# Peptides against a protein of PDB entry 2L5G, part 7

Target 1, 41 residues: chain A of PDB entry 2L5G
Amino acid sequence: LSKEELIQNMDRVDREITMVEQQISKLKKKQQQLEEEAAKP

## One batch from the design tools (peptide; made by RFdiffusion4, then SolubleMPNN)

Design b1_p9_8_s4 (from b1_p9_8, 5 letters changed)
Fold by OpenDDE base, seed 1:
Structure b1_p9_8_s4 (fold): chain B 41 residues (1-41), chain A 9 residues (1-9)
Amino acid sequence: as target 1 above (41 residues)
Amino acid sequence: ELEVKVELV
């Protein structure tokens, strides 16, 4: 791995972290919706 | 090579 390849891999991992964080946010929103639906009589 | 695979939900 060159220094440039290492930086490119870091930038890729940073983008993948951002994508996973967005998925976690979406899943938390779905969880909240399901909890609100399950709480309706 | 560093391979990270993320499955989209």
Scores: peptide ipSAE 0.077, ipTM 0.688, DockQ to the pose 0.054
Fold by OpenDDE base, seed 2:
Structure b1_p9_8_s4 (fold): chain B 41 residues (1-41), chain A 9 residues (1-9)
Amino acid sequence: as target 1 above (41 residues)
Amino acid sequence: ELEVKVELV
């Protein structure tokens, strides 16, 4: 592991974290919509 | 080489 390989792996992980956070946000919004629909009589 | 695997949900 060079220092350069470690930095490249960190930059990759930061991008993947951002993608996962966007997915979590979409899923939370979908969950809330389904909970609001299920709460209607 | 350090392989970083991220599993997407």
Scores: peptide ipSAE 0.077, ipTM 0.689, DockQ to the pose 0.059
Fold by OpenDDE base, seed 4:
Structure b1_p9_8_s4 (fold): chain B 41 residues (1-41), chain A 9 residues (1-9)
Amino acid sequence: as target 1 above (41 residues)
Amino acid sequence: ELEVKVELV
């Protein structure tokens, strides 16, 4: 790995982390909706 | 080259 290839890999990983964090947020929202629905009689 | 694949849920 060159220094430049390492930086490009870091920038890619940072974008992928952001995408995973958005997915986690979506899943947490779905979980909360299911928990709220399960708590209704 | 580093390849990471992320699937959307």
Scores: peptide ipSAE 0.075, ipTM 0.685, DockQ to the pose 0.051
Fold by OpenDDE base, seed 3:
Structure b1_p9_8_s4 (fold): chain B 41 residues (1-41), chain A 9 residues (1-9)
Amino acid sequence: as target 1 above (41 residues)
Amino acid sequence: ELEVKVELV
């Protein structure tokens, strides 16, 4: 692993983290909607 | 080479 390969791998991982965080946010919002719907009498 | 695999949900 060169220094340049490590930087490229870091930049890739940072993009993948951002994509996963956006998916987690969408899933948390859908979970909250289902919990609110299930809590209705 | 470091392979990073992320499975997207």
Scores: peptide ipSAE 0.077, ipTM 0.688, DockQ to the pose 0.057

## One batch from the design tools (peptide; made by RFdiffusion4, then SolubleMPNN)

Design b1_p10_1_s1 (from b1_p10_1, 3 letters changed)
Fold by OpenDDE base, seed 1:
Parts: structure tokens; sequence; C-alpha cells
Structure b1_p10_1_s1 (fold): chain B 41 residues (1-41), chain A 10 residues (1-10)
């Protein structure tokens, strides 16, 4: 792997991390909404 | 010159 290929792989992994973090944030917000809805009598 | 791509870490 060249230095350029390593940097490209690092940038790809960073984008994948960002996408997964956004998905986790969205799922946590949905979980909270469902918990708040389930707590309503 | 190795143009190091600027990794913009968010």
Amino acid sequence: as target 1 above (41 residues)
Amino acid sequence: KPEVPKLVVP
C-alpha cells in the first residue's frame, strides 16, 4: 500500500464512521421517542 | 510535491 492508498483508505473509514454515527444518533432519537410514547398513559 | 489530501475530520 502506497502512502496515498493508506490516506484514501483512512478517508473511506472516516466517512463510514461518520455515516454509522449518524445512524446511531437517529436510532437513539427514535428509541427515546418510543420510550416517551410508551410512558404516556 | 506530495499533495497530502487535507483530511477534513468533522
Scores: peptide ipSAE 0.051, ipTM 0.619, DockQ to the pose 0.015
Fold by OpenDDE base, seed 2:
Structure b1_p10_1_s1 (fold): chain B 41 residues (1-41), chain A 10 residues (1-10)
Amino acid sequence: as target 1 above (41 residues)
Amino acid sequence: KPEVPKLVVP
C-alpha cells in the first residue's frame, strides 16, 4: 500500500464510522420512541 | 513494499 492508499483507506474508515454513528443515533431515537409509546397507557 | 494489512471496514 502506498501512502496515498493508506490515506484513502483512513478517509474511508472515517466516513464509515460517521455513517455507523448516525445509524446508532437513529436506532437509539427509535428505541426511545418505542419505549415512550409502550409506556403510554 | 511493506505488506500493510488490509483494513476490513464493515
Scores: peptide ipSAE 0.060, ipTM 0.611, DockQ to the pose 0.018
Fold by OpenDDE base, seed 3:
Formats: sequence, structure tokens, C-alpha cells
Structure b1_p10_1_s1 (fold): chain B 41 residues (1-41), chain A 10 residues (1-10)
Amino acid sequence: as target 1 above (41 residues)
Amino acid sequence: KPEVPKLVVP
């Protein structure tokens, strides 16, 4: 692996982390909505 | 070349 290949792999991982964090945020928001709806009489 | 372990990204 060249230094350039290592940087390209790091940039790929940073993009994949950002995508997973956005998915986690959406799932947490859906969970909160379902918990709020289940708490309504 | 030393084989750098591939980072397994999910």
C-alpha cells in the first residue's frame, strides 16, 4: 500500500462512518416517535 | 511489501 492508497482507504472509511451515523440518527428518531406514540392514551 | 490488514468496513 502506497501513502496515497492509505489516504484513499481512510477517506472511504470516513464516508462509510458518516453514512452509518446518519442511519443511527434516523433509527433513534424513529424509536423516539414510536415511544411517544405508544405513550399517548 | 508488508501486507497491511484490510480494514473491514461494515
Scores: peptide ipSAE 0.056, ipTM 0.583, DockQ to the pose 0.018
Fold by OpenDDE base, seed 5:
Structure b1_p10_1_s1 (fold): chain B 41 residues (1-41), chain A 10 residues (1-10)
Amino acid sequence: as target 1 above (41 residues)
Amino acid sequence: KPEVPKLVVP
Protein backbone atom coordinates (compact mmCIF):
# COMPACT_ATOMS: atom_id res chain seq x y z
CA LEU B 1 0.00 0.00 0.00
CA SER B 2 1.41 3.40 -1.04
CA LYS B 3 1.05 6.47 1.22
CA GLU B 4 -1.72 7.65 -1.17
CA GLU B 5 -3.60 4.31 -0.90
CA LEU B 6 -3.33 4.47 2.93
CA ILE B 7 -4.80 8.02 2.95
CA GLN B 8 -7.61 6.92 0.57
CA ASN B 9 -8.35 3.98 2.90
CA MET B 10 -8.43 6.40 5.89
CA ASP B 11 -10.85 8.73 4.02
CA ARG B 12 -13.06 5.69 3.28
CA VAL B 13 -13.01 4.57 6.93
CA ASP B 14 -13.83 8.16 8.07
CA ARG B 15 -16.89 8.16 5.76
CA GLU B 16 -17.94 4.71 7.04
CA ILE B 17 -17.56 5.95 10.67
CA THR B 18 -19.72 9.02 9.87
CA MET B 19 -22.42 6.76 8.32
CA VAL B 20 -22.37 4.42 11.36
CA GLU B 21 -22.54 7.40 13.78
CA GLN B 22 -25.60 8.71 11.88
CA GLN B 23 -27.19 5.23 12.11
CA ILE B 24 -26.44 5.08 15.88
CA SER B 25 -28.00 8.56 16.30
CA LYS B 26 -31.17 7.43 14.43
CA LEU B 27 -31.37 4.22 16.50
CA LYS B 28 -30.90 6.16 19.78
CA LYS B 29 -33.74 8.52 18.74
CA LYS B 30 -35.98 5.53 17.93
CA GLN B 31 -35.05 3.89 21.24
CA GLN B 32 -35.96 7.10 23.11
CA GLN B 33 -39.30 7.32 21.24
CA LEU B 34 -40.10 3.68 22.10
CA GLU B 35 -39.12 4.26 25.76
CA GLU B 36 -41.33 7.40 25.89
CA GLU B 37 -44.23 5.49 24.27
CA ALA B 38 -43.76 2.52 26.66
CA ALA B 39 -43.73 4.95 29.64
CA LYS B 40 -47.20 6.29 28.69
CA PRO B 41 -49.85 4.74 31.00
CA LYS A 1 4.39 18.12 -6.47
CA PRO A 2 2.74 15.24 -4.59
CA GLU A 3 -0.44 16.92 -3.40
CA VAL A 4 -0.68 15.35 0.05
CA PRO A 5 -4.44 14.75 0.45
CA LYS A 6 -5.72 16.62 3.52
CA LEU A 7 -6.77 14.05 6.10
CA VAL A 8 -10.40 14.90 6.89
CA VAL A 9 -10.60 14.34 10.63
CA PRO A 10 -14.36 14.08 11.41
Scores: peptide ipSAE 0.058, ipTM 0.632, DockQ to the pose 0.015

Design b1_p10_1_s2 (from b1_p10_1, 4 letters changed)
Fold by OpenDDE base, seed 2:
Structure b1_p10_1_s2 (fold): chain B 41 residues (1-41), chain A 10 residues (1-10)
Amino acid sequence: as target 1 above (41 residues)
Amino acid sequence: KPEVPELVVP
């Protein structure tokens, strides 16, 4: 692995992390909506 | 290249 390949792999992982974090945010929002709906009498 | 599976948010 060259230094350039390591940087390219880092940039790829950073993009993958960002995508997963956006998915976690959407899931947390759905969880909150379900918890709010379940807490309504 | 390892393809990272896209997480499907239900």
Scores: peptide ipSAE 0.051, ipTM 0.603, DockQ to the pose 0.035
Fold by OpenDDE base, seed 4:
Structure b1_p10_1_s2 (fold): chain B 41 residues (1-41), chain A 10 residues (1-10)
Amino acid sequence: as target 1 above (41 residues)
Amino acid sequence: KPEVPELVVP
């Protein structure tokens, strides 16, 4: 792998991390909504 | 480009 290929692989992984973090945020928000709904009498 | 599949929130 050239230095340029390593940088391109890093940029790809950074985008993949950002996408996974957005999905984790959506799941955490859904979890909080379900916990708030379950806590209503 | 490798298309990363969109994760479906259940």
Scores: peptide ipSAE 0.047, ipTM 0.596, DockQ to the pose 0.034
Fold by OpenDDE base, seed 5:
Structure b1_p10_1_s2 (fold): chain B 41 residues (1-41), chain A 10 residues (1-10)
Amino acid sequence: as target 1 above (41 residues)
Amino acid sequence: KPEVPELVVP
């Protein structure tokens, strides 16, 4: 792997991390909504 | 535009 290929792989991984973090945020929001609905009498 | 520092791989 060249230096340029390593940088391109890092940029790809950073985009994949951002996508996973957005998925985690959505799942945490859904979890909170389910916990709030389960706490209603 | 502020230039972003280039990534230096060792």
Scores: peptide ipSAE 0.044, ipTM 0.537, DockQ to the pose 0.015
Fold by OpenDDE base, seed 3:
Structure b1_p10_1_s2 (fold): chain B 41 residues (1-41), chain A 10 residues (1-10)
Amino acid sequence: as target 1 above (41 residues)
Amino acid sequence: KPEVPELVVP
């Protein structure tokens, strides 16, 4: 692995982390909606 | 460049 390939791999991982964090945020919002709906009598 | 599969949130 060259220094350039290492930097390119880091930039890729940072983008993948951002995408996964956005999906976790959407899932947490859906979970909250389902918990609020299940708490209604 | 391996295309990263988009995770579909159900």
Scores: peptide ipSAE 0.046, ipTM 0.587, DockQ to the pose 0.033

Design b1_p10_1_s3 (from b1_p10_1, 3 letters changed)
Fold by OpenDDE base, seed 5:
Structure b1_p10_1_s3 (fold): chain B 41 residues (1-41), chain A 10 residues (1-10)
Amino acid sequence: as target 1 above (41 residues)
Amino acid sequence: KPVVPKLVVP
């Protein structure tokens, strides 16, 4: 791994983290909506 | 000159 390859891999991981965090946020919001809808009789 | 992007680690 060159220094350049390491930096490219870090930038890739940072993008993947951001995408996963956005997915987690979306899933948490969907979970909350489903829990709120399921709690309505 | 390879422009190494400065990875800003927070």
Scores: peptide ipSAE 0.062, ipTM 0.649, DockQ to the pose 0.015
Fold by OpenDDE base, seed 2:
Structure b1_p10_1_s3 (fold): chain B 41 residues (1-41), chain A 10 residues (1-10)
Amino acid sequence: as target 1 above (41 residues)
Amino acid sequence: KPVVPKLVVP
């Protein structure tokens, strides 16, 4: 790996981390909604 | 050149 390939791989991983964090946030919100709906009689 | 393994992105 060149220095340029290493930087490109770091930039890719940083973008994927951001996408995964957004997915986790969305899933946590959906989980909370389902738990609140399931707790209603 | 050291072989750096490619970062596995899921």
Scores: peptide ipSAE 0.059, ipTM 0.636, DockQ to the pose 0.018
Fold by OpenDDE base, seed 1:
Structure b1_p10_1_s3 (fold): chain B 41 residues (1-41), chain A 10 residues (1-10)
Amino acid sequence: as target 1 above (41 residues)
Amino acid sequence: KPVVPKLVVP
């Protein structure tokens, strides 16, 4: 792996982490909404 | 060339 290939792989992993974090945040908010709706009689 | 595992993001 060249230095340039390592940087490109780091930038790819950083973008993939950001996408997963956004998905986790969205799923966590949906879970909370469903738990709040299920707690209403 | 070492095959870099493609990170499969779910």
Scores: peptide ipSAE 0.058, ipTM 0.579, DockQ to the pose 0.023
Fold by OpenDDE base, seed 4:
Structure b1_p10_1_s3 (fold): chain B 41 residues (1-41), chain A 10 residues (1-10)
Amino acid sequence: as target 1 above (41 residues)
Amino acid sequence: KPVVPKLVVP
C-alpha cells in the first residue's frame, strides 16, 4: 500500500463510520418513538 | 500487488 492508498482507505472508513452513526441515530429516534407510543394509554 | 480486502460495513 502506498501512502496515498492508505489515506484513501482512511477517508473511505471515515465516510463509512459517518453513515453507520447516522443509521444508529435514526434507529435510536425510531426506538424512542416506539417507546413513547407504547407508553400512551 | 497486495489485494486489499473490501471492508463491508453494514
Scores: peptide ipSAE 0.059, ipTM 0.600, DockQ to the pose 0.020

Design b1_p10_1_s4 (from b1_p10_1, 5 letters changed)
Fold by OpenDDE base, seed 3:
Structure b1_p10_1_s4 (fold): chain B 41 residues (1-41), chain A 10 residues (1-10)
Amino acid sequence: as target 1 above (41 residues)
Amino acid sequence: KPVVPELVIP
């Protein structure tokens, strides 16, 4: 891989990490909502 | 060229 191909692969991975982090945040929020609803009498 | 494994995102 050239230096330019490595930079392009890093930029791709950084975008993909951001997408996974957003999915994890949504799932954590959904988990918290389910825990709060399960704790109601 | 070394093959860089593609990151498999779920």
Scores: peptide ipSAE 0.063, ipTM 0.633, DockQ to the pose 0.022
Fold by OpenDDE base, seed 2:
Structure b1_p10_1_s4 (fold): chain B 41 residues (1-41), chain A 10 residues (1-10)
Amino acid sequence: as target 1 above (41 residues)
Amino acid sequence: KPVVPELVIP
């Protein structure tokens, strides 16, 4: 791997982390909505 | 070149 290939791989990983964090946030929000709906009489 | 494993995004 060249220094350039390492930087490109790091930038890819950083984008993938951001996408996974956004998915986790959406899933946590859906979980909370389902918990709040299940707690309504 | 070392093969970089593909990251599996869940």
Scores: peptide ipSAE 0.066, ipTM 0.633, DockQ to the pose 0.022
Fold by OpenDDE base, seed 1:
Structure b1_p10_1_s4 (fold): chain B 41 residues (1-41), chain A 10 residues (1-10)
Amino acid sequence: as target 1 above (41 residues)
Amino acid sequence: KPVVPELVIP
């Protein structure tokens, strides 16, 4: 791996982290909606 | 080469 390939791999991982964090946020919102729906009598 | 495993994003 060149220094440039290492930087490119870091930038890729940072993008992948951001995408996973966005998916976690969406799943948490869906979980909250399902919990609110399940809590209705 | 360090193989960075491709993160399988669900």
Scores: peptide ipSAE 0.068, ipTM 0.639, DockQ to the pose 0.026
Fold by OpenDDE base, seed 4:
Structure b1_p10_1_s4 (fold): chain B 41 residues (1-41), chain A 10 residues (1-10)
Amino acid sequence: as target 1 above (41 residues)
Amino acid sequence: KPVVPELVIP
């Protein structure tokens, strides 16, 4: 791997991490909504 | 070239 290939791989992983974090945030928000709806009498 | 496995996230 060249220095440039390492930087490109790092930038790819950073983008993938950001996408996963956004998915986790969306799923946590859906979980909270379902818990709040299930707690309504 | 090292094969970086594609990270499949569900």
Scores: peptide ipSAE 0.055, ipTM 0.604, DockQ to the pose 0.024

Design b1_p10_2_s1 (from b1_p10_2, 4 letters changed)
Fold by OpenDDE base, seed 3:
Structure b1_p10_2_s1 (fold): chain B 41 residues (1-41), chain A 10 residues (1-10)
Amino acid sequence: as target 1 above (41 residues)
Amino acid sequence: EKPLVPKVVD
């Protein structure tokens, strides 16, 4: 791995982390909505 | 190139 390849791999990891965090946030919001709907009498 | 992380499915 050159220094340039290492930087490119870090930038790729950072983008993939951001995408996964956004997906986790959406899933947590869906989970909360389902829990709130299931708690209604 | 393979993804470094699996995609989360909704």
Scores: peptide ipSAE 0.089, ipTM 0.651, DockQ to the pose 0.033
Fold by OpenDDE base, seed 2:
Structure b1_p10_2_s1 (fold): chain B 41 residues (1-41), chain A 10 residues (1-10)
Amino acid sequence: as target 1 above (41 residues)
Amino acid sequence: EKPLVPKVVD
């Protein structure tokens, strides 16, 4: 692994982390909506 | 190339 390959791999991982964090945020919002709907009488 | 992390939501 060259220094350039390590930087490219880091940038790829950072993009994938951001994508997964956005997916987690969407799931947490959906979970909250389902919990709020289930808590209604 | 395979993604390093699989999608959590399709």
Scores: peptide ipSAE 0.088, ipTM 0.652, DockQ to the pose 0.034
Fold by OpenDDE base, seed 5:
Structure b1_p10_2_s1 (fold): chain B 41 residues (1-41), chain A 10 residues (1-10)
Amino acid sequence: as target 1 above (41 residues)
Amino acid sequence: EKPLVPKVVD
């Protein structure tokens, strides 16, 4: 693993983290919507 | 020397 490959792998992981965080945010928003809908009589 | 971090060219 070269220094350049390590940096490229870090940049990839940072992008993957951002994508997962966006997915978590969408799922949390959907969870909240379902909880609000289930709380309606 | 290659930079430790790639320069983001703006």
Scores: peptide ipSAE 0.080, ipTM 0.669, DockQ to the pose 0.012
Fold by OpenDDE base, seed 1:
Structure b1_p10_2_s1 (fold): chain B 41 residues (1-41), chain A 10 residues (1-10)
Amino acid sequence: as target 1 above (41 residues)
Amino acid sequence: EKPLVPKVVD
């Protein structure tokens, strides 16, 4: 792995972390909606 | 390239 390949791999991992964090936020919102729907009589 | 983490939401 060159220094350039290492930097490219870091940038890729940082983008994937951001994508996973956005997915976690979407799942938390869906969970909250399902909890609110299940709490309605 | 394949993502390091699978997509969890569609």
Scores: peptide ipSAE 0.084, ipTM 0.645, DockQ to the pose 0.036

Design b1_p10_2_s2 (from b1_p10_2, 3 letters changed)
Fold by OpenDDE base, seed 3:
Structure b1_p10_2_s2 (fold): chain B 41 residues (1-41), chain A 10 residues (1-10)
Amino acid sequence: as target 1 above (41 residues)
Amino acid sequence: AKPKVPKVVD
């Protein structure tokens, strides 16, 4: 791996981490909404 | 002698 390829791979992984973290946040919010809706009589 | 950092070859 060249230095440039290593940097490009790091930048790619950082973007993928950010996307996954945003997905986790959305899923956690949806989970909370479903739990609050299921707790209503 | 300072340890030579491996040079990444492009």
Scores: peptide ipSAE 0.087, ipTM 0.613, DockQ to the pose 0.009
Fold by OpenDDE base, seed 2:
Structure b1_p10_2_s2 (fold): chain B 41 residues (1-41), chain A 10 residues (1-10)
Amino acid sequence: as target 1 above (41 residues)
Amino acid sequence: AKPKVPKVVD
């Protein structure tokens, strides 16, 4: 592995982490909304 | 035995 390839792989992983964290946040918010809607009689 | 750390080659 070149140093440049390692840096590129790190930058890719950092972007993927950010995308996954945003997805988790959206899913948690959606889960809470569905739980609040399901709790309404 | 030297641990074979993968050589980062520039």
Scores: peptide ipSAE 0.096, ipTM 0.632, DockQ to the pose 0.011
Fold by OpenDDE base, seed 4:
Structure b1_p10_2_s2 (fold): chain B 41 residues (1-41), chain A 10 residues (1-10)
Amino acid sequence: as target 1 above (41 residues)
Amino acid sequence: AKPKVPKVVD
């Protein structure tokens, strides 16, 4: 548990959060498109 | 008793 290791782990988690948020945004947009397509008669 | 805070080692 070095200070350097904690900082590196924080930076890693921040990058992983950003990647997951981008994936969630893409999936939400795709979900909305599918819902809009399914709502068309 | 002081709470044992985890010590970060530099």
Scores: peptide ipSAE 0.093, ipTM 0.623, DockQ to the pose 0.011
Fold by OpenDDE base, seed 5:
Structure b1_p10_2_s2 (fold): chain B 41 residues (1-41), chain A 10 residues (1-10)
Amino acid sequence: as target 1 above (41 residues)
Amino acid sequence: AKPKVPKVVD
């Protein structure tokens, strides 16, 4: 690995972390909505 | 002994 490849890999991982965090946030929001909907009579 | 870091190829 070059230093450039290491930096590119870090930038890729940082973007992937952000995308996964957004997915987790969306899933948590959807979970909360489903739990709230299931709690309604 | 300094830990051997992986050799970065530049």
Scores: peptide ipSAE 0.097, ipTM 0.641, DockQ to the pose 0.011

Design b1_p10_2_s3 (from b1_p10_2, 5 letters changed)
Fold by OpenDDE base, seed 5:
Structure b1_p10_2_s3 (fold): chain B 41 residues (1-41), chain A 10 residues (1-10)
Amino acid sequence: as target 1 above (41 residues)
Amino acid sequence: MKPEVPEVVE
């Protein structure tokens, strides 16, 4: 693992983290919408 | 230019 390969792997992981965080945010928003819909009589 | 490893401050 060269220093350049390590940085490329970090940049990849940072992008993967950002994508997962966006997915979690979307899922949390959908969960909240479903909870608000389920709380309507 | 050699890339510098960013210092990960925990």
Scores: peptide ipSAE 0.040, ipTM 0.606, DockQ to the pose 0.014
Fold by OpenDDE base, seed 3:
Order: sequence, then C-alpha cells, then structure tokens
Structure b1_p10_2_s3 (fold): chain B 41 residues (1-41), chain A 10 residues (1-10)
Amino acid sequence: as target 1 above (41 residues)
Amino acid sequence: MKPEVPEVVE
C-alpha cells in the first residue's frame, strides 16, 4: 500500500463509520418506540 | 508529490 492508498482507505473508513453511526441512531430510536409501545397497558 | 499524512492534532 502506498501512502496515497492508506489516506484513501482512511477516507473510506471514515465514511463507512458515519453511515454505521446513522444506522445505530435509527435503530436506537426504533427500539425506544417499541419499548414505549410495549409499556402502554 | 508524496502525500503528507496530516498531523493528527489531538
């Protein structure tokens, strides 16, 4: 791997992290909604 | 040009 390829791989990983964090946020919000619905009598 | 790794300023 050249130094250029390492920087390009870092930029790719940073984008993948951002996408996964957005998915985690969406799933946590959905989990909270299901827990609130299950807690209603 | 060789890319310089940006110094990670913590």
Scores: peptide ipSAE 0.039, ipTM 0.582, DockQ to the pose 0.013
Fold by OpenDDE base, seed 1:
Structure b1_p10_2_s3 (fold): chain B 41 residues (1-41), chain A 10 residues (1-10)
Amino acid sequence: as target 1 above (41 residues)
Amino acid sequence: MKPEVPEVVE
């Protein structure tokens, strides 16, 4: 792996992390909504 | 061209 290939792999991983973090945030928000809906009488 | 690595200053 060249230095250039390592940087390209880092940039790819950083994008993958950002996408996973956005998915986690959406899932946490959905979980909270379902918990709030289940707590309604 | 070598990609500029941003200097991470702690």
Scores: peptide ipSAE 0.036, ipTM 0.566, DockQ to the pose 0.013
Fold by OpenDDE base, seed 4:
Structure b1_p10_2_s3 (fold): chain B 41 residues (1-41), chain A 10 residues (1-10)
Amino acid sequence: as target 1 above (41 residues)
Amino acid sequence: MKPEVPEVVE
């Protein structure tokens, strides 16, 4: 792996992390909605 | 183009 290939791999991983974090945020919001709906009598 | 995150929450 050249220094350039390492930087390209880092940029790829940073994009993949951002996508996964957005998915986790959506899932956490849906979880909270389901918990709030389940807590209604 | 950001790849659109597939809407995975029904």
Scores: peptide ipSAE 0.025, ipTM 0.438, DockQ to the pose 0.037

Design b1_p10_2_s4 (from b1_p10_2, 4 letters changed)
Fold by OpenDDE base, seed 2:
Structure b1_p10_2_s4 (fold): chain B 41 residues (1-41), chain A 10 residues (1-10)
Amino acid sequence: as target 1 above (41 residues)
Amino acid sequence: SKPLVPKVVE
């Protein structure tokens, strides 16, 4: 593992974290919407 | 070399 390969792996992980955080945010919002809709009589 | 972090499969 070179220094350049290590940096490339770090940059990849940072992008993957950002994508997963966006997915979690969307899923949490969808969950809240479904809970609010299910709570309507 | 092999990537240290595997691809996350969606």
Scores: peptide ipSAE 0.078, ipTM 0.666, DockQ to the pose 0.022
Fold by OpenDDE base, seed 5:
Structure b1_p10_2_s4 (fold): chain B 41 residues (1-41), chain A 10 residues (1-10)
Amino acid sequence: as target 1 above (41 residues)
Amino acid sequence: SKPLVPKVVE
């Protein structure tokens, strides 16, 4: 990997991390909703 | 070079 390829891969990984974190946040919110709904009588 | 992270096709 060149220095430029390394920087490009870092920028890509940072964007992918952000996308995965947003997905995790959405899944955690859905989990919480399902847990709250399951706790209702 | 191959990307360190593969393209995820959703």
Scores: peptide ipSAE 0.079, ipTM 0.660, DockQ to the pose 0.022
Fold by OpenDDE base, seed 1:
Structure b1_p10_2_s4 (fold): chain B 41 residues (1-41), chain A 10 residues (1-10)
Amino acid sequence: as target 1 above (41 residues)
Amino acid sequence: SKPLVPKVVE
C-alpha cells in the first residue's frame, strides 16, 4: 500500500460515506412513508 | 492492491 494508494483509499472512503448517508436518508424517508401508510385506518 | 472499501450497491 503506497502513500498514493492510501490517499486514493481515503478519497474513496469519503465518497462511500456520502453515498451511504444518502442511502440512509432515502431509507428513513421510505420508512416514514410506510409507517404513515400503516397508521392510516 | 484490493480496494479497502467494497463497492456499495445502490
Scores: peptide ipSAE 0.080, ipTM 0.670, DockQ to the pose 0.025
Fold by OpenDDE base, seed 4:
Structure b1_p10_2_s4 (fold): chain B 41 residues (1-41), chain A 10 residues (1-10)
Amino acid sequence: as target 1 above (41 residues)
Amino acid sequence: SKPLVPKVVE
C-alpha cells in the first residue's frame, strides 16, 4: 500500500462506519417504536 | 492494490 492508498482506505472506512452507525440508529429507533406499539393495550 | 474493505452488496 502507498501512503495515498492508505489514506484512501481510511477515508473509505470512515464513510462505511458513518453509514453503519446511521443504520444502527434507524434500527434502534424502529425497535423502540415496535416495543412501544407492542406495549399498548 | 486490493481494497482493505470488500464492497458490500445490499
Scores: peptide ipSAE 0.075, ipTM 0.652, DockQ to the pose 0.022

Design b1_p10_3_s1 (from b1_p10_3, 4 letters changed)
Fold by OpenDDE base, seed 5:
Structure b1_p10_3_s1 (fold): chain B 41 residues (1-41), chain A 10 residues (1-10)
Amino acid sequence: as target 1 above (41 residues)
Amino acid sequence: EKPVVEKVVP
């Protein structure tokens, strides 16, 4: 791996991290909604 | 466009 290939791989990983963090945020919001719905009598 | 990481790694 050249320095350039490592930089490109880092940029790719940073984008993949951002996508996973957005998915985690959506899942946490959905979890909270389901917990709030399950807590309704 | 240059990767944002090229600005961080000299």
Scores: peptide ipSAE 0.094, ipTM 0.704, DockQ to the pose 0.016
Fold by OpenDDE base, seed 2:
Formats: sequence, C-alpha cells, structure tokens
Structure b1_p10_3_s1 (fold): chain B 41 residues (1-41), chain A 10 residues (1-10)
Amino acid sequence: as target 1 above (41 residues)
Amino acid sequence: EKPVVEKVVP
C-alpha cells in the first residue's frame, strides 16, 4: 500500500464510521419510539 | 491508437 492508498483507505473508513454512527442514531431513536408506543396503555 | 498518458503522480 502506497501512502496515497493509505490516505484513501482512511478517508473511506472515516466515511463508513460516519454512516454507521448515523445508522446507530436512527436505530436508537426507532427503538425509543417502539418502547414509548409499547408503554401506551 | 490514443496514447494513454499515465499520470505518474510522485
């Protein structure tokens, strides 16, 4: 791996991390909504 | 034949 390929791989991983963090946030919000809906009598 | 200018970035 060249220095340029390593930088490109880091940039890719940083984008993948950001996408996964956004997915986790959406899933946590959806979980909370389902818990709040299930707690309604 | 078009010459492929391989851009060697140092």
Scores: peptide ipSAE 0.039, ipTM 0.435, DockQ to the pose 0.009
Fold by OpenDDE base, seed 3:
Structure b1_p10_3_s1 (fold): chain B 41 residues (1-41), chain A 10 residues (1-10)
Amino acid sequence: as target 1 above (41 residues)
Amino acid sequence: EKPVVEKVVP
């Protein structure tokens, strides 16, 4: 791995992290909505 | 175009 290939791999991983964090945020919001709906009598 | 990371990594 050259220094350039390492930087390209880091930039790729940072994009993948951002995508996973957005998915986690959406899933947490859906979980909260389902918990609030299940708590209604 | 250089990735933004290359501006921060020496």
Scores: peptide ipSAE 0.087, ipTM 0.694, DockQ to the pose 0.015
Fold by OpenDDE base, seed 4:
Structure b1_p10_3_s1 (fold): chain B 41 residues (1-41), chain A 10 residues (1-10)
Amino acid sequence: as target 1 above (41 residues)
Amino acid sequence: EKPVVEKVVP
């Protein structure tokens, strides 16, 4: 791994982290909606 | 001619 290859791998991982965080946020919002729907009589 | 010193960033 060159220094440039290491930086490119870091940039890739940072993009993957951002995508996973957005997915977690969407799933948490969907979980909350299902919990609120299940709590309605 | 003055040699062109290229700045290599490490």
Scores: peptide ipSAE 0.043, ipTM 0.380, DockQ to the pose 0.007

